# Designs tried in a protein design run: peptides against a protein of PDB entry 2QAS. Part 105

Target 1, 120 residues: chain A of PDB entry 2QAS
Amino acid sequence: PPEDLMQYEAMAQDALRGVVKAALKKAAAPGGLPEPHHLYITFKTKAAGVSGPQDLLSKYPDEMTIVLQHQYWDLAPGETFFSVTLKFGGQPKRLSVPYAALTRFYDPSVQFALQFSAPE

## One batch from the design tools (peptide; made by RFdiffusion4, then SolubleMPNN)

Design b2_p26_3_s3 (from b2_p26_3, 13 letters changed)
Fold by OpenDDE base, seed 4:
Structure b2_p26_3_s3 (fold): chain B 120 residues (1-120), chain A 26 residues (1-26)
Amino acid sequence: as target 1 above (120 residues)
Amino acid sequence: APTQDEIAEQAHQESREAAERYGIRA
């Protein structure tokens, strides 16, 4: 097949990651997401730039899903990554996830789903 | 309210299944 020198698939993936970023920015705004919207975000735990509790990341060596619905705090959607505080084992833990690490995004309330290619 | 421990695993499975059925992928 002809060689794609434009990297269109990567562009499209980045555009779709932009949807996640935009959704997170809405979630981080005052009042949060409009009910019943909530977010399932899946990412590669070993991707570059991912940071969080060692025990948690060890528990999920490939990928994990976080839920932004009931208990999340200090959601900070940056331009290249987002960070959020979630409760694990009754303790708040901070996660930082580059958008490039995402593998899935899902809003169960409207069944909106995205899949991404992420670094292995 | 549910913590991640209580809901994340189910969410992971649900998300995977939903992505297969409804997912948009470039």
Scores: peptide ipSAE 0.473, ipTM 0.906, DockQ to the pose 0.710
Fold by OpenDDE base, seed 1:
Structure b2_p26_3_s3 (fold): chain B 120 residues (1-120), chain A 26 residues (1-26)
Amino acid sequence: as target 1 above (120 residues)
Amino acid sequence: APTQDEIAEQAHQESREAAERYGIRA
């Protein structure tokens, strides 16, 4: 097949990641997400730019899912990554996740699901 | 309210199943 010099697949994937960014911006706005919307976000823990507690990331050597519903704080959706504070073991911990590290996005309230190709 | 330890693992499984059934992919 012909060589795709436009890299359309990558562009399409990035566009889909834009949905996650937009959803997180809505979540970070005053009042948060409109109920009953909540977000399951899955990402590769070893992807470049992923940052968080060593012990937590070591527990999930491949990928992990975080839930933005009941308890999350200081959600900061940037242009290339987002950061959020979540409680693990009763302690607040900060995670920073590039959108490029995402593998899945899901809103169970409306069964909206996205799947992404992320670097290993 | 539940913490991540209590709900994230189940959410991970649910998310995986949902992606397989309904997931949009480029």
Scores: peptide ipSAE 0.462, ipTM 0.903, DockQ to the pose 0.700
Fold by OpenDDE base, seed 5:
Parts: sequence; C-alpha cells; structure tokens
Structure b2_p26_3_s3 (fold): chain B 120 residues (1-120), chain A 26 residues (1-26)
Amino acid sequence: as target 1 above (120 residues)
Amino acid sequence: APTQDEIAEQAHQESREAAERYGIRA
C-alpha cells in the first residue's frame, strides 16, 4: 500500500486518548461521575512515566487494571498523565499513569470500550 | 465499599473481553 506520511493511526489514537482524559476530568469534578458510570482503566506498568509503589507495580509486570468507582482519592487528570490514590491491602497508594501507557478503557455501565497501542 | 484488591482482577478480565466484542481501536 502507499506510504502514509500523515501518521493517521497515531493521530486517531491520540484523539481516543482524549476521550479518557475528558472522562477523568469529569470524574475529578465535584460530585464525581454521574451514576452509574464508572471506569476500568488498563495500562502497561513498565511504560515510560508510569510510577507508583515498587511492590504494587512488581505484582503486575505487564498490564494492570484499576477501577474508579468505590474508593479513589485525589484524582488529578493532567494534560499528559493522570494520578490517583487507591487502596491496596487497606493502604492508600499513589499511581501516576501517562495517557500514552493506556491499553484499554471501559465503562461497563454503558459498555463503552476503547483499545490503544502502548509502548512495549 | 470494595478496594482494588477485591475488584481489579475481575475488572481486568471484563474489560479485556468487552474490548474484543465492542472496542473501538484506531
């Protein structure tokens, strides 16, 4: 096929990552997401820019899914990454995840699903 | 309310299956 000099695939991926960013901004607003909406977010734990407790990330060497529904705090959706506090084993843990590290986004309340290419 | 330990693994599988059935991928 002809060579794509426009990088359309990358542009489309970035546009879809924008949906995740927008959804997280809604979640971070006062009152949170409108019920019954909640978010399953999957990312590559070894991707550049991903940060969190070593023990937690070591438990998930490839991908990890976090759930934003019941217990999450200080959700901060930035322009290139988001951070959030979640409880693991009863202890609050801070995660920072670049949007580029995402592999899946899912809202089970309306069965809305997105897939992304992420760094290996 | 449940913590991540209780729900994340199941959510991981659900999202994987849902992405295969309904997912939008560029």
Scores: peptide ipSAE 0.462, ipTM 0.903, DockQ to the pose 0.710
Fold by OpenDDE base, seed 3:
Structure b2_p26_3_s3 (fold): chain B 120 residues (1-120), chain A 26 residues (1-26)
Amino acid sequence: as target 1 above (120 residues)
Amino acid sequence: APTQDEIAEQAHQESREAAERYGIRA
């Protein structure tokens, strides 16, 4: 096939990341997500820009999934990354994840799933 | 309500399987 100089594949991936960003913005709005919607977000823990407690990130050397359903606080979906507070071992911990670090997004309530190519 | 420790591992597995079956990828 001819050479793609437009980088359409990358454009499409970024568009899909936009869906995640939009979904998180809905979750961050007053009242949260409309039931029964909830989100499973998977990301590479060693990707550039990912930050959080060392002990937590060390436990997941490759990737981890966080659940935005029952307990999450101060969800802040920015333009390039989002931050959220989740309880691990009964203790609230803050995570910051760039959208570029995402590998999967899933809403079990409607079986909506997305896959992303993330840097290793 | 469940904390991440109690539900994240299960979610990780479900997400992986769902992505393989229904996932949209460019």
Scores: peptide ipSAE 0.461, ipTM 0.904, DockQ to the pose 0.710

Design b2_p26_3_s4 (from b2_p26_3, 14 letters changed)
Fold by OpenDDE base, seed 2:
Structure b2_p26_3_s4 (fold): chain B 120 residues (1-120), chain A 26 residues (1-26)
Amino acid sequence: as target 1 above (120 residues)
Amino acid sequence: HPTQDEVAAEAHAESVQAAREHGVVA
């Protein structure tokens, strides 16, 4: 096939990452996500910009999934990354994840799934 | 309520399964 000098595939992926950002912004708004919507977000734990408790990230050397449904606090979806507080073992942990680190996004309520290639 | 780590483990498996069964966008 002919060479794609426009790099449409990359553009499409970036646009789809915007869907995740938009979904998180809806989740962060007053009232949260409209039920029964909730999000499964998977990301590369060693990707540049990922931040969180060392002990927690050490448990997931490659990827980890977080669930945003009922037990999440202070969700802050920025322009390049989002941060959120989640309880692991009953203890609140703050995670900061660049959208570029995402590998999977899923909403079980409507079976909407996205997959991305993330840098290591 | 189940802890995040417990639910996340289940969610990861479910999301991977869903991707296989319903396809993945992007």
Scores: peptide ipSAE 0.138, ipTM 0.738, DockQ to the pose 0.554
Fold by OpenDDE base, seed 4:
Structure b2_p26_3_s4 (fold): chain B 120 residues (1-120), chain A 26 residues (1-26)
Amino acid sequence: as target 1 above (120 residues)
Amino acid sequence: HPTQDEVAAEAHAESVQAAREHGVVA
């Protein structure tokens, strides 16, 4: 088959990653997400730009899912990445995740799901 | 409320299943 020089698949992925960014911006707004909406976000922990505590990232060497529902703080959705504070083992830890690192986005309240291919 | 360690495992499994059934694959 002919080579797609337009890279339509990548453009489509980027557009859908925009949904995640928009959802996170809603979550970061005053009052947070409208209940019962909450977010499951899965990402490649070794993807470029992912940062967080070494012990945490070592525990999840491939993919990690974080839940933005009840226990999250200082959600900061930027244009290329978001950062958030979550409690692991009762301890607050800061994660920074590029949207490009995402592999799944899911809102269980309405069963809305997105799946992405992410670089290692 | 449960910590991320406790909820993430369930969330991961659920999200994987949901993506297969209802998700948009980019």
Scores: peptide ipSAE 0.124, ipTM 0.737, DockQ to the pose 0.673
Fold by OpenDDE base, seed 3:
Structure b2_p26_3_s4 (fold): chain B 120 residues (1-120), chain A 26 residues (1-26)
Amino acid sequence: as target 1 above (120 residues)
Amino acid sequence: HPTQDEVAAEAHAESVQAAREHGVVA
């Protein structure tokens, strides 16, 4: 096959990560996501830039999936990472996750799914 | 409502399967 000097695949990957960022910005807006939309977000817990309680991250040494539906607070989607407060065992925990750490994004309400490769 | 740690396992499994069958790989 002919050589792709434009690197279209890389461009597409970046664009798709942009979908996650845009979706989170919608979720963070007043009123939240329009029902029944909700998000399953999976990320590598040891990826650069990921931060949160050590005990929580230790429980998920490889990947962790968080659900943004009913129990999430102070969602702050930045340009390179997002932060969110979630309850584990009834206790609020703050997580910060770079978009580059994401491996999966899914909205079961419309069965929309994305997969990404992420460094360890 | 279920806590995060209660729903995460199911959500993860579902998302993996859905991505393979219906999703876009970046």
Scores: peptide ipSAE 0.134, ipTM 0.729, DockQ to the pose 0.641
Fold by OpenDDE base, seed 5:
Structure b2_p26_3_s4 (fold): chain B 120 residues (1-120), chain A 26 residues (1-26)
Amino acid sequence: as target 1 above (120 residues)
Amino acid sequence: HPTQDEVAAEAHAESVQAAREHGVVA
């Protein structure tokens, strides 16, 4: 096929990452997500910019999924990454995840799913 | 409510399953 110098596929994927950012901004607003909406977010743990407790990330050498439903705090959706506090084994842990590290987004309440290619 | 490490594996499996059954946007 002819060469796509516009790189529309990449642009479209980046645009869809904007859906995740927008959803997280709604989740961060007072009152959180409107019930019953909640988010399953999967990301590459070794992607550039991913930050969190070393012992936690070591448990998930490839990718991990976090759930934003009832037990999340201080969700801060920035323009290029979001950070959030989640409980693992009852202990609060802070994660910072660039949107570029995402591989999957899912809202089970309405069965809305996105998938992305993310660098290692 | 359950902690992340209690639900993450199941959530991942569910999301993958949903992608297969309902398709994925993008």
Scores: peptide ipSAE 0.138, ipTM 0.739, DockQ to the pose 0.548

Design b2_p26_4_s1 (from b2_p26_4, 8 letters changed)
Fold by OpenDDE base, seed 3:
Structure b2_p26_4_s1 (fold): chain B 120 residues (1-120), chain A 26 residues (1-26)
Amino acid sequence: as target 1 above (120 residues)
Amino acid sequence: AAPEIANDGVSEEERAAYAEFYAAHS
């Protein structure tokens, strides 16, 4: 088969990561997401740039999913990563996740899903 | 198996639905 010198697949993956960023920016805007939209975000906890409480990350050594629906605060979607405060076992904790660490994105309200290859 | 949903505020119904979704799209 012919060689793809344009690297279209990589371009497509980057574009799709952009969808997640855009969705999070909508979620962070005044008023939040329009109901019933809510987001399931899965990421590699050991990926470069991921930061959060040691105990939490240790509990999920490979991947973990967070749901942004009823309990999330101070969502800050940056250009390369987003940070958010969530409660775990009743305790609020801050997570910082680069978009490159994402492996899955899902909005069950409209069954919209994306899957990504993330570095280990 | 689907990566565990870590944060609070997610119902068992949602968790089950997600698990089903994950299984069907993995």
Scores: peptide ipSAE 0.577, ipTM 0.909, DockQ to the pose 0.781
Fold by OpenDDE base, seed 4:
Structure b2_p26_4_s1 (fold): chain B 120 residues (1-120), chain A 26 residues (1-26)
Amino acid sequence: as target 1 above (120 residues)
Amino acid sequence: AAPEIANDGVSEEERAAYAEFYAAHS
């Protein structure tokens, strides 16, 4: 097939990452997400800009999924990354995840799903 | 296999549903 010098697929992927950012901004707004919406977010733990406890990230050397539903705090969706406090084994821990690190986004309530190619 | 849901507060029902979803879309 012809070579795509425009890299349209990458452009589309970047645009779709904006959906995740927008969804997280809605989640961070007063009142949170409208019920029953909740978010499953999968990301590459070794991607550039991912930050969190070493023990946690070591446990998931490739990728991990976090769920923003019942137990999350201080969700802060920035322009290039979001941060959130979650509990892991009963302990609250802060994660910072660039949108570029995402591999999957899913809202089971409406079965809305996105998949992304993420750098290592 | 579906990537593990790492954080607390997710029911087994949700976990199972996600695993099923992942299997169907991978």
Scores: peptide ipSAE 0.580, ipTM 0.910, DockQ to the pose 0.771
Fold by OpenDDE base, seed 1:
Structure b2_p26_4_s1 (fold): chain B 120 residues (1-120), chain A 26 residues (1-26)
Amino acid sequence: as target 1 above (120 residues)
Amino acid sequence: AAPEIANDGVSEEERAAYAEFYAAHS
């Protein structure tokens, strides 16, 4: 088969990352997500641009999942990354995650799922 | 195995359900 020099599959995946961004922007809007929607977000912890407490990231050397439902604060969905405050072991901590670092997105309320390949 | 849900506020039931979802879609 011929080479795909346009990298269409990668383009499509990047477009679908926009769904996550849009969902997070909805979550960050006044009133938050409409019940019962909530978001599972999985990302590569060693991907470029991922930042947070070193002890937390060290605990999950490959991937980790965060759930945005009952306990999240100051969600800030930017154009290339989002940041959010979550509690880990009772302590509030700030995470910044580039959309490019995502490997999975899931909303169980409607069983909507996306899967991405993410470089580290 | 599914990547662990890291943050607080997620029940064991929900955690288990996610693991099942992950297994079924991997």
Scores: peptide ipSAE 0.580, ipTM 0.911, DockQ to the pose 0.774
Fold by OpenDDE base, seed 5:
Structure b2_p26_4_s1 (fold): chain B 120 residues (1-120), chain A 26 residues (1-26)
Amino acid sequence: as target 1 above (120 residues)
Amino acid sequence: AAPEIANDGVSEEERAAYAEFYAAHS
């Protein structure tokens, strides 16, 4: 097949990552997400820009999923990454995740799902 | 297998449902 010099697939992926960013911005707004919406976010823990407690990230060498529903604080969705405080084993920890590190997004309340490729 | 849900506050029922979803779409 002919070479795609426009890189449409990459552009489409970036556009869909924008959906995640928009959803997180809604979640960060006063009052949070409208019930019963909640977000499952899966990402590559070794992707560039991912940061958090070393012990936490070391526990998940490939991917991990976080759920934004009942226990999350200070959600800050930036333009290229988001940060959020979650509890892990009872301890609050700050996590920073670039949108480019995402591999899955899911809202089970309406069964909306997205899948992305991320650098290994 | 579905990547483990790392944070607290997620019920076992919810975890199981997600695992099922992941399996069906992977």
Scores: peptide ipSAE 0.579, ipTM 0.908, DockQ to the pose 0.779

Design b2_p26_4_s2 (from b2_p26_4, 8 letters changed)
Fold by OpenDDE base, seed 5:
Structure b2_p26_4_s2 (fold): chain B 120 residues (1-120), chain A 26 residues (1-26)
Amino acid sequence: as target 1 above (120 residues)
Amino acid sequence: AAPEIANDGVSEEERKAYAEFYLANS
């Protein structure tokens, strides 16, 4: 097949990652997400830029999913990554996740789902 | 296997539902 010099697939992936960023910005706004929307976010824990407690990331060597619904604080969706405080085993911990590390996004309230390719 | 939901505040029922969703779409 002809060579795609435009790299449309990559552009499409970036656009879809933009949906997640936009959704998180809505979640971070005053009042949070409109009920009953809530977000399941899956990402590669070893991807570049992912940061958080060593014990937590070690527990999930490949991927992990976080749910933003009842227990999350200080959600800060930046332009290239978002950070959020969640409780793990009763302890609040901060995670920073680049959008490029995402592999899945899901809002079960409306069954909206996205999948992404992420570096191994 | 579906990646585990790591944080607190998610019911077991919802965890199971997500796991099924993940597998169905993998």
Scores: peptide ipSAE 0.562, ipTM 0.901, DockQ to the pose 0.788
Fold by OpenDDE base, seed 1:
Structure b2_p26_4_s2 (fold): chain B 120 residues (1-120), chain A 26 residues (1-26)
Amino acid sequence: as target 1 above (120 residues)
Amino acid sequence: AAPEIANDGVSEEERKAYAEFYLANS
């Protein structure tokens, strides 16, 4: 088959990453997400731009999932990455995750799911 | 196996449900 020099699949994935960004922006707006919506976000912990506590990231050398429902604070969805404060073992810690690092997005309330290819 | 849910505030029931979802859609 002919070679795709337009990289359409990558474009499509970037567009879908925009859904995650938009959802996070809704979550960060006053009042947060409308009940019962909540977000499961899976990402590659070693992807470029991912930052957070060393011990936490070391615990999950490949991927980890965070859930934004009952215990998250100061969600800041930027244009290329989002940051959020979550509790891990009772301790609040800040994570910064580029949208490009995402591998899965899920809202169980409506069973909406997205999957992405992300850098190793 | 599904990537572990790392943060606090997620019930074991929900964790299990997510794992099942992951397997069904992987």
Scores: peptide ipSAE 0.565, ipTM 0.903, DockQ to the pose 0.780
Fold by OpenDDE base, seed 3:
Structure b2_p26_4_s2 (fold): chain B 120 residues (1-120), chain A 26 residues (1-26)
Amino acid sequence: as target 1 above (120 residues)
Amino acid sequence: AAPEIANDGVSEEERKAYAEFYLANS
């Protein structure tokens, strides 16, 4: 088959990452997500642009999942990354995650799921 | 294996369910 010089597959993946961004923006809006919607977000902790407490990221050297439902604060979905405050072992910590670092997105309330290939 | 759910406020039941989901769709 002919070579795809347009890289349509990559374009499609980026568009789907946009779904995650849009969902997070809805979550960050006043009132938050409509119940029972909540978000499971999995990402590569060593991906470029991921930042957070050293102890936390060291604990999860490959991937970790965060759940945005009952305990999250100051969700800030930017254009290239989002940041959020979560509690880990009772301690609030700030985490910043580029959308490019995502490997999975899931809303169990409607069983909506996305998977991504994430570069390191 | 499935990546751990890291933050507080997530029940063990949810953790288990997500792990199963992850593996089933991996």
Scores: peptide ipSAE 0.567, ipTM 0.904, DockQ to the pose 0.764
Fold by OpenDDE base, seed 4:
Structure b2_p26_4_s2 (fold): chain B 120 residues (1-120), chain A 26 residues (1-26)
Amino acid sequence: as target 1 above (120 residues)
Amino acid sequence: AAPEIANDGVSEEERKAYAEFYLANS
């Protein structure tokens, strides 16, 4: 089969990552997401640029999923990464996650799902 | 196995539903 030197699949992936970014920006806007929309975000915890409490990231050495619905604060969706404060075991903690680290995005309210290939 | 939902505030029902979703779409 011919070799794809354009890397179309990667371009498509990047475009779809834009959906996540856009969704998060909507979530961060005043009023948040329209009910009942909420977001499940799965990412590689060891991916470059991922940052958060050491104990938390150590607990999830490969992937973890966060849910943005009822308990999240100060969602800040940047151009290359987003940060958000969530509670883990009752304690608020800040996470910073590059969009490139994402492996899954899901909105169960409409069963919209995306999958991404992320570097190890 | 489905990646664990880490943060608080997610019901067990929703956790289960997500696990099923993950399994079905893996």
Scores: peptide ipSAE 0.565, ipTM 0.903, DockQ to the pose 0.785

Design b2_p26_4_s3 (from b2_p26_4, 9 letters changed)
Fold by OpenDDE base, seed 1:
Structure b2_p26_4_s3 (fold): chain B 120 residues (1-120), chain A 26 residues (1-26)
Amino acid sequence: as target 1 above (120 residues)
Amino acid sequence: AAPEIANDGVSEEEREAYREWYLANS
């Protein structure tokens, strides 16, 4: 088969990651997400740029899912990563996740889902 | 197995629904 010098698959993946970025920007805007929308975000915990409490990341050595609906604060969607404060076992903790680390995105309210290939 | 939902504020019912969805769509 011919060699894809355009890297279309990577471009498509990046474009779809843009959907997540856009959704998070809506979530971060005043008033938050319109009900009943909420976001399930799955990512590789060992991917480059992922930052958070060591004990938390150690608990989930491969992937973890966070849900943005009822308990999240200071959501900051940047251009290459987002950060958010969530509670884990009753304790607020900050996570920073590059969009490149994402493996799944899901909004159960409308059953919208995306899947991504992320680095190890 | 579905990646665990790590943060607080998610009911067990919704957690189960997610596990079922993940299984059905993976």
Scores: peptide ipSAE 0.650, ipTM 0.936, DockQ to the pose 0.729
Fold by OpenDDE base, seed 5:
Structure b2_p26_4_s3 (fold): chain B 120 residues (1-120), chain A 26 residues (1-26)
Amino acid sequence: as target 1 above (120 residues)
Amino acid sequence: AAPEIANDGVSEEEREAYREWYLANS
């Protein structure tokens, strides 16, 4: 097939990552997400820029999912990454996740889902 | 296998629903 010099697939992926960013910005706004919306976010734990407790990330060597619904604090969606405080085994811990590390996004309340190709 | 939900505050029922959804859509 002809070579895509425009790299449309990459453009589309970036646009879809923008959906996640926008959703997180809504979640971070005063009042949070409108109920019953909540977010399942899956990402590659070894992707560049992923930051968090070593023990936690080591527990999930490939991918992990976080749920933003009942137990999250200080959600800060930046332009290239977001950070959030979650509880893991009762302990609050902060994660920093580049949007480029995402592999799945899901809102079960409306069954909206996205899938991404993330770098290894 | 579905990637585990790592953080607290998610019921086992919802965890199971997610696992089923993931498998059905993978």
Scores: peptide ipSAE 0.642, ipTM 0.934, DockQ to the pose 0.763
Fold by OpenDDE base, seed 4:
Structure b2_p26_4_s3 (fold): chain B 120 residues (1-120), chain A 26 residues (1-26)
Amino acid sequence: as target 1 above (120 residues)
Amino acid sequence: AAPEIANDGVSEEEREAYREWYLANS
Protein backbone atom coordinates (compact mmCIF):
# COMPACT_ATOMS: atom_id res chain seq x y z
CA PRO B 1 0.00 0.00 0.00
CA PRO B 2 1.08 3.59 -0.51
CA GLU B 3 3.05 5.32 2.23
CA ASP B 4 1.12 7.77 4.39
CA LEU B 5 3.42 10.75 4.70
CA MET B 6 0.71 12.79 6.41
CA GLN B 7 0.49 10.40 9.38
CA TYR B 8 -3.28 10.64 9.44
CA GLU B 9 -3.69 7.89 12.02
CA ALA B 10 -1.56 9.78 14.52
CA MET B 11 -3.52 12.96 13.84
CA ALA B 12 -6.78 11.10 14.47
CA GLN B 13 -5.43 9.60 17.68
CA ASP B 14 -4.46 13.03 18.97
CA ALA B 15 -7.86 14.43 18.10
CA LEU B 16 -9.58 11.62 19.97
CA ARG B 17 -7.36 12.19 23.00
CA GLY B 18 -8.97 15.62 23.00
CA VAL B 19 -12.31 13.93 23.63
CA VAL B 20 -10.95 12.44 26.84
CA LYS B 21 -9.58 15.81 27.93
CA ALA B 22 -12.92 17.45 27.25
CA ALA B 23 -14.79 14.73 29.15
CA LEU B 24 -12.53 15.15 32.16
CA LYS B 25 -13.03 18.90 32.09
CA LYS B 26 -16.77 18.29 32.20
CA ALA B 27 -16.24 15.96 35.13
CA ALA B 28 -14.22 18.60 36.97
CA ALA B 29 -16.85 21.30 36.49
CA PRO B 30 -19.27 22.14 39.31
CA GLY B 31 -21.73 19.34 39.80
CA GLY B 32 -19.52 16.79 38.09
CA LEU B 33 -20.65 14.50 35.32
CA PRO B 34 -24.34 14.26 34.55
CA GLU B 35 -25.69 11.02 35.93
CA PRO B 36 -25.26 8.22 35.08
CA HIS B 37 -22.08 9.03 33.16
CA HIS B 38 -18.81 7.81 34.64
CA LEU B 39 -15.38 7.18 33.21
CA TYR B 40 -13.13 4.15 32.93
CA ILE B 41 -9.61 5.27 32.03
CA THR B 42 -6.80 2.84 31.19
CA PHE B 43 -3.20 3.95 30.79
CA LYS B 44 0.36 2.68 30.56
CA THR B 45 1.89 3.11 33.99
CA LYS B 46 5.44 3.35 32.66
CA ALA B 47 4.66 5.98 30.03
CA ALA B 48 6.59 9.22 30.17
CA GLY B 49 5.04 11.71 32.56
CA VAL B 50 2.96 9.25 34.57
CA SER B 51 3.50 9.95 38.24
CA GLY B 52 2.13 8.68 41.52
CA PRO B 53 3.06 6.59 44.53
CA GLN B 54 5.82 4.13 43.75
CA ASP B 55 4.08 1.21 45.42
CA LEU B 56 0.92 1.76 43.40
CA LEU B 57 2.64 2.08 40.04
CA SER B 58 4.87 -0.90 40.81
CA LYS B 59 1.79 -3.00 41.49
CA TYR B 60 0.65 -2.36 37.92
CA PRO B 61 3.80 -2.55 35.80
CA ASP B 62 2.01 -2.43 32.43
CA GLU B 63 -1.49 -0.95 32.50
CA MET B 64 -4.05 0.01 35.07
CA THR B 65 -7.62 1.22 34.93
CA ILE B 66 -9.11 3.87 37.15
CA VAL B 67 -12.80 4.61 37.47
CA LEU B 68 -14.09 8.10 38.09
CA GLN B 69 -17.54 7.69 39.59
CA HIS B 70 -18.06 7.38 43.34
CA GLN B 71 -14.67 7.98 44.93
CA TYR B 72 -12.47 10.65 43.42
CA TRP B 73 -11.30 14.07 44.58
CA ASP B 74 -9.61 17.18 43.25
CA LEU B 75 -9.80 16.23 39.59
CA ALA B 76 -7.58 18.66 37.72
CA PRO B 77 -7.59 18.24 33.95
CA GLY B 78 -4.72 20.19 32.46
CA GLU B 79 -3.75 20.67 28.86
CA THR B 80 -1.30 17.78 28.61
CA PHE B 81 -2.17 15.69 31.66
CA PHE B 82 -4.79 15.30 34.34
CA SER B 83 -4.36 14.65 38.03
CA VAL B 84 -6.81 13.11 40.46
CA THR B 85 -6.98 11.75 43.98
CA LEU B 86 -8.41 8.26 44.37
CA LYS B 87 -8.47 5.69 47.13
CA PHE B 88 -6.48 2.50 46.74
CA GLY B 89 -6.93 -0.04 49.49
CA GLY B 90 -8.43 2.67 51.62
CA GLN B 91 -5.52 5.05 51.09
CA PRO B 92 -5.96 8.32 49.21
CA LYS B 93 -3.31 8.73 46.54
CA ARG B 94 -2.65 11.33 43.85
CA LEU B 95 -2.08 10.29 40.24
CA SER B 96 -0.92 12.40 37.33
CA VAL B 97 -1.51 10.92 33.89
CA PRO B 98 -0.59 12.44 30.54
CA TYR B 99 -3.29 12.05 27.92
CA ALA B 100 -0.61 10.51 25.73
CA ALA B 101 -0.36 7.59 28.17
CA LEU B 102 -3.97 6.54 27.66
CA THR B 103 -4.81 3.23 26.03
CA ARG B 104 -8.55 2.98 26.71
CA PHE B 105 -11.44 5.27 27.54
CA TYR B 106 -14.90 3.94 28.32
CA ASP B 107 -18.19 5.34 29.56
CA PRO B 108 -20.37 2.30 30.23
CA SER B 109 -23.49 4.39 30.74
CA VAL B 110 -23.71 4.98 27.00
CA GLN B 111 -21.16 2.38 25.92
CA PHE B 112 -18.86 4.99 24.42
CA ALA B 113 -15.33 3.69 23.96
CA LEU B 114 -12.01 4.83 22.56
CA GLN B 115 -8.79 2.91 22.09
CA PHE B 116 -5.34 4.42 21.76
CA SER B 117 -1.82 3.32 21.03
CA ALA B 118 0.40 4.74 23.75
CA PRO B 119 4.16 5.25 23.75
CA GLU B 120 6.42 3.77 26.42
CA ALA A 1 -7.25 -10.29 30.43
CA ALA A 2 -8.71 -6.86 31.08
CA PRO A 3 -6.50 -4.35 32.86
CA GLU A 4 -7.46 -4.32 36.51
CA ILE A 5 -9.59 -1.57 37.97
CA ALA A 6 -7.23 -0.27 40.59
CA ASN A 7 -9.17 2.14 42.76
CA ASP A 8 -11.79 1.67 45.46
CA GLY A 9 -15.47 2.39 45.14
CA VAL A 10 -16.30 0.15 42.20
CA SER A 11 -18.75 -2.66 42.80
CA GLU A 12 -17.92 -6.21 41.88
CA GLU A 13 -20.87 -6.13 39.51
CA GLU A 14 -19.36 -3.25 37.57
CA ARG A 15 -15.93 -4.87 37.65
CA GLU A 16 -17.33 -8.04 36.15
CA ALA A 17 -19.28 -6.13 33.53
CA TYR A 18 -16.13 -4.28 32.53
CA ARG A 19 -14.14 -7.50 32.27
CA GLU A 20 -16.80 -9.00 30.04
CA TRP A 21 -17.01 -5.88 27.91
CA TYR A 22 -13.25 -5.68 27.53
CA LEU A 23 -12.99 -9.32 26.54
CA ALA A 24 -15.75 -8.96 23.99
CA ASN A 25 -14.12 -5.89 22.46
CA SER A 26 -10.49 -6.98 22.27
Scores: peptide ipSAE 0.652, ipTM 0.937, DockQ to the pose 0.742
Fold by OpenDDE base, seed 3:
Structure b2_p26_4_s3 (fold): chain B 120 residues (1-120), chain A 26 residues (1-26)
Amino acid sequence: as target 1 above (120 residues)
Amino acid sequence: AAPEIANDGVSEEEREAYREWYLANS
């Protein structure tokens, strides 16, 4: 088959990562997400750029999922990564996750889902 | 298995629904 020098598949995947970024920006806006929308975000905890409490990340050596609905604060969706404060065992902790680290995105309210290949 | 939902504030019902969905769509 012809060689794809444009790397369209990679571009498409990056565009889909952009959907996550856009969704998070909506979530970060005043008032948050329009109900009943909420986000399930799964990412590789050992991926480059992922940062957070060592004890937390140690509990999930491969992947973990965070849910942005009822308990999240200071969501800051940047251009290459987002950061957010969530509670874990009652304790608020800050996570920073590059979009490149994502493996799944899901909004159960409308059953919208995306999957990504993420390097560790 | 489905990656665990790590943070607080998610009901067990939601967690179970997610696990089922994840497995069905893996």
Scores: peptide ipSAE 0.645, ipTM 0.934, DockQ to the pose 0.752

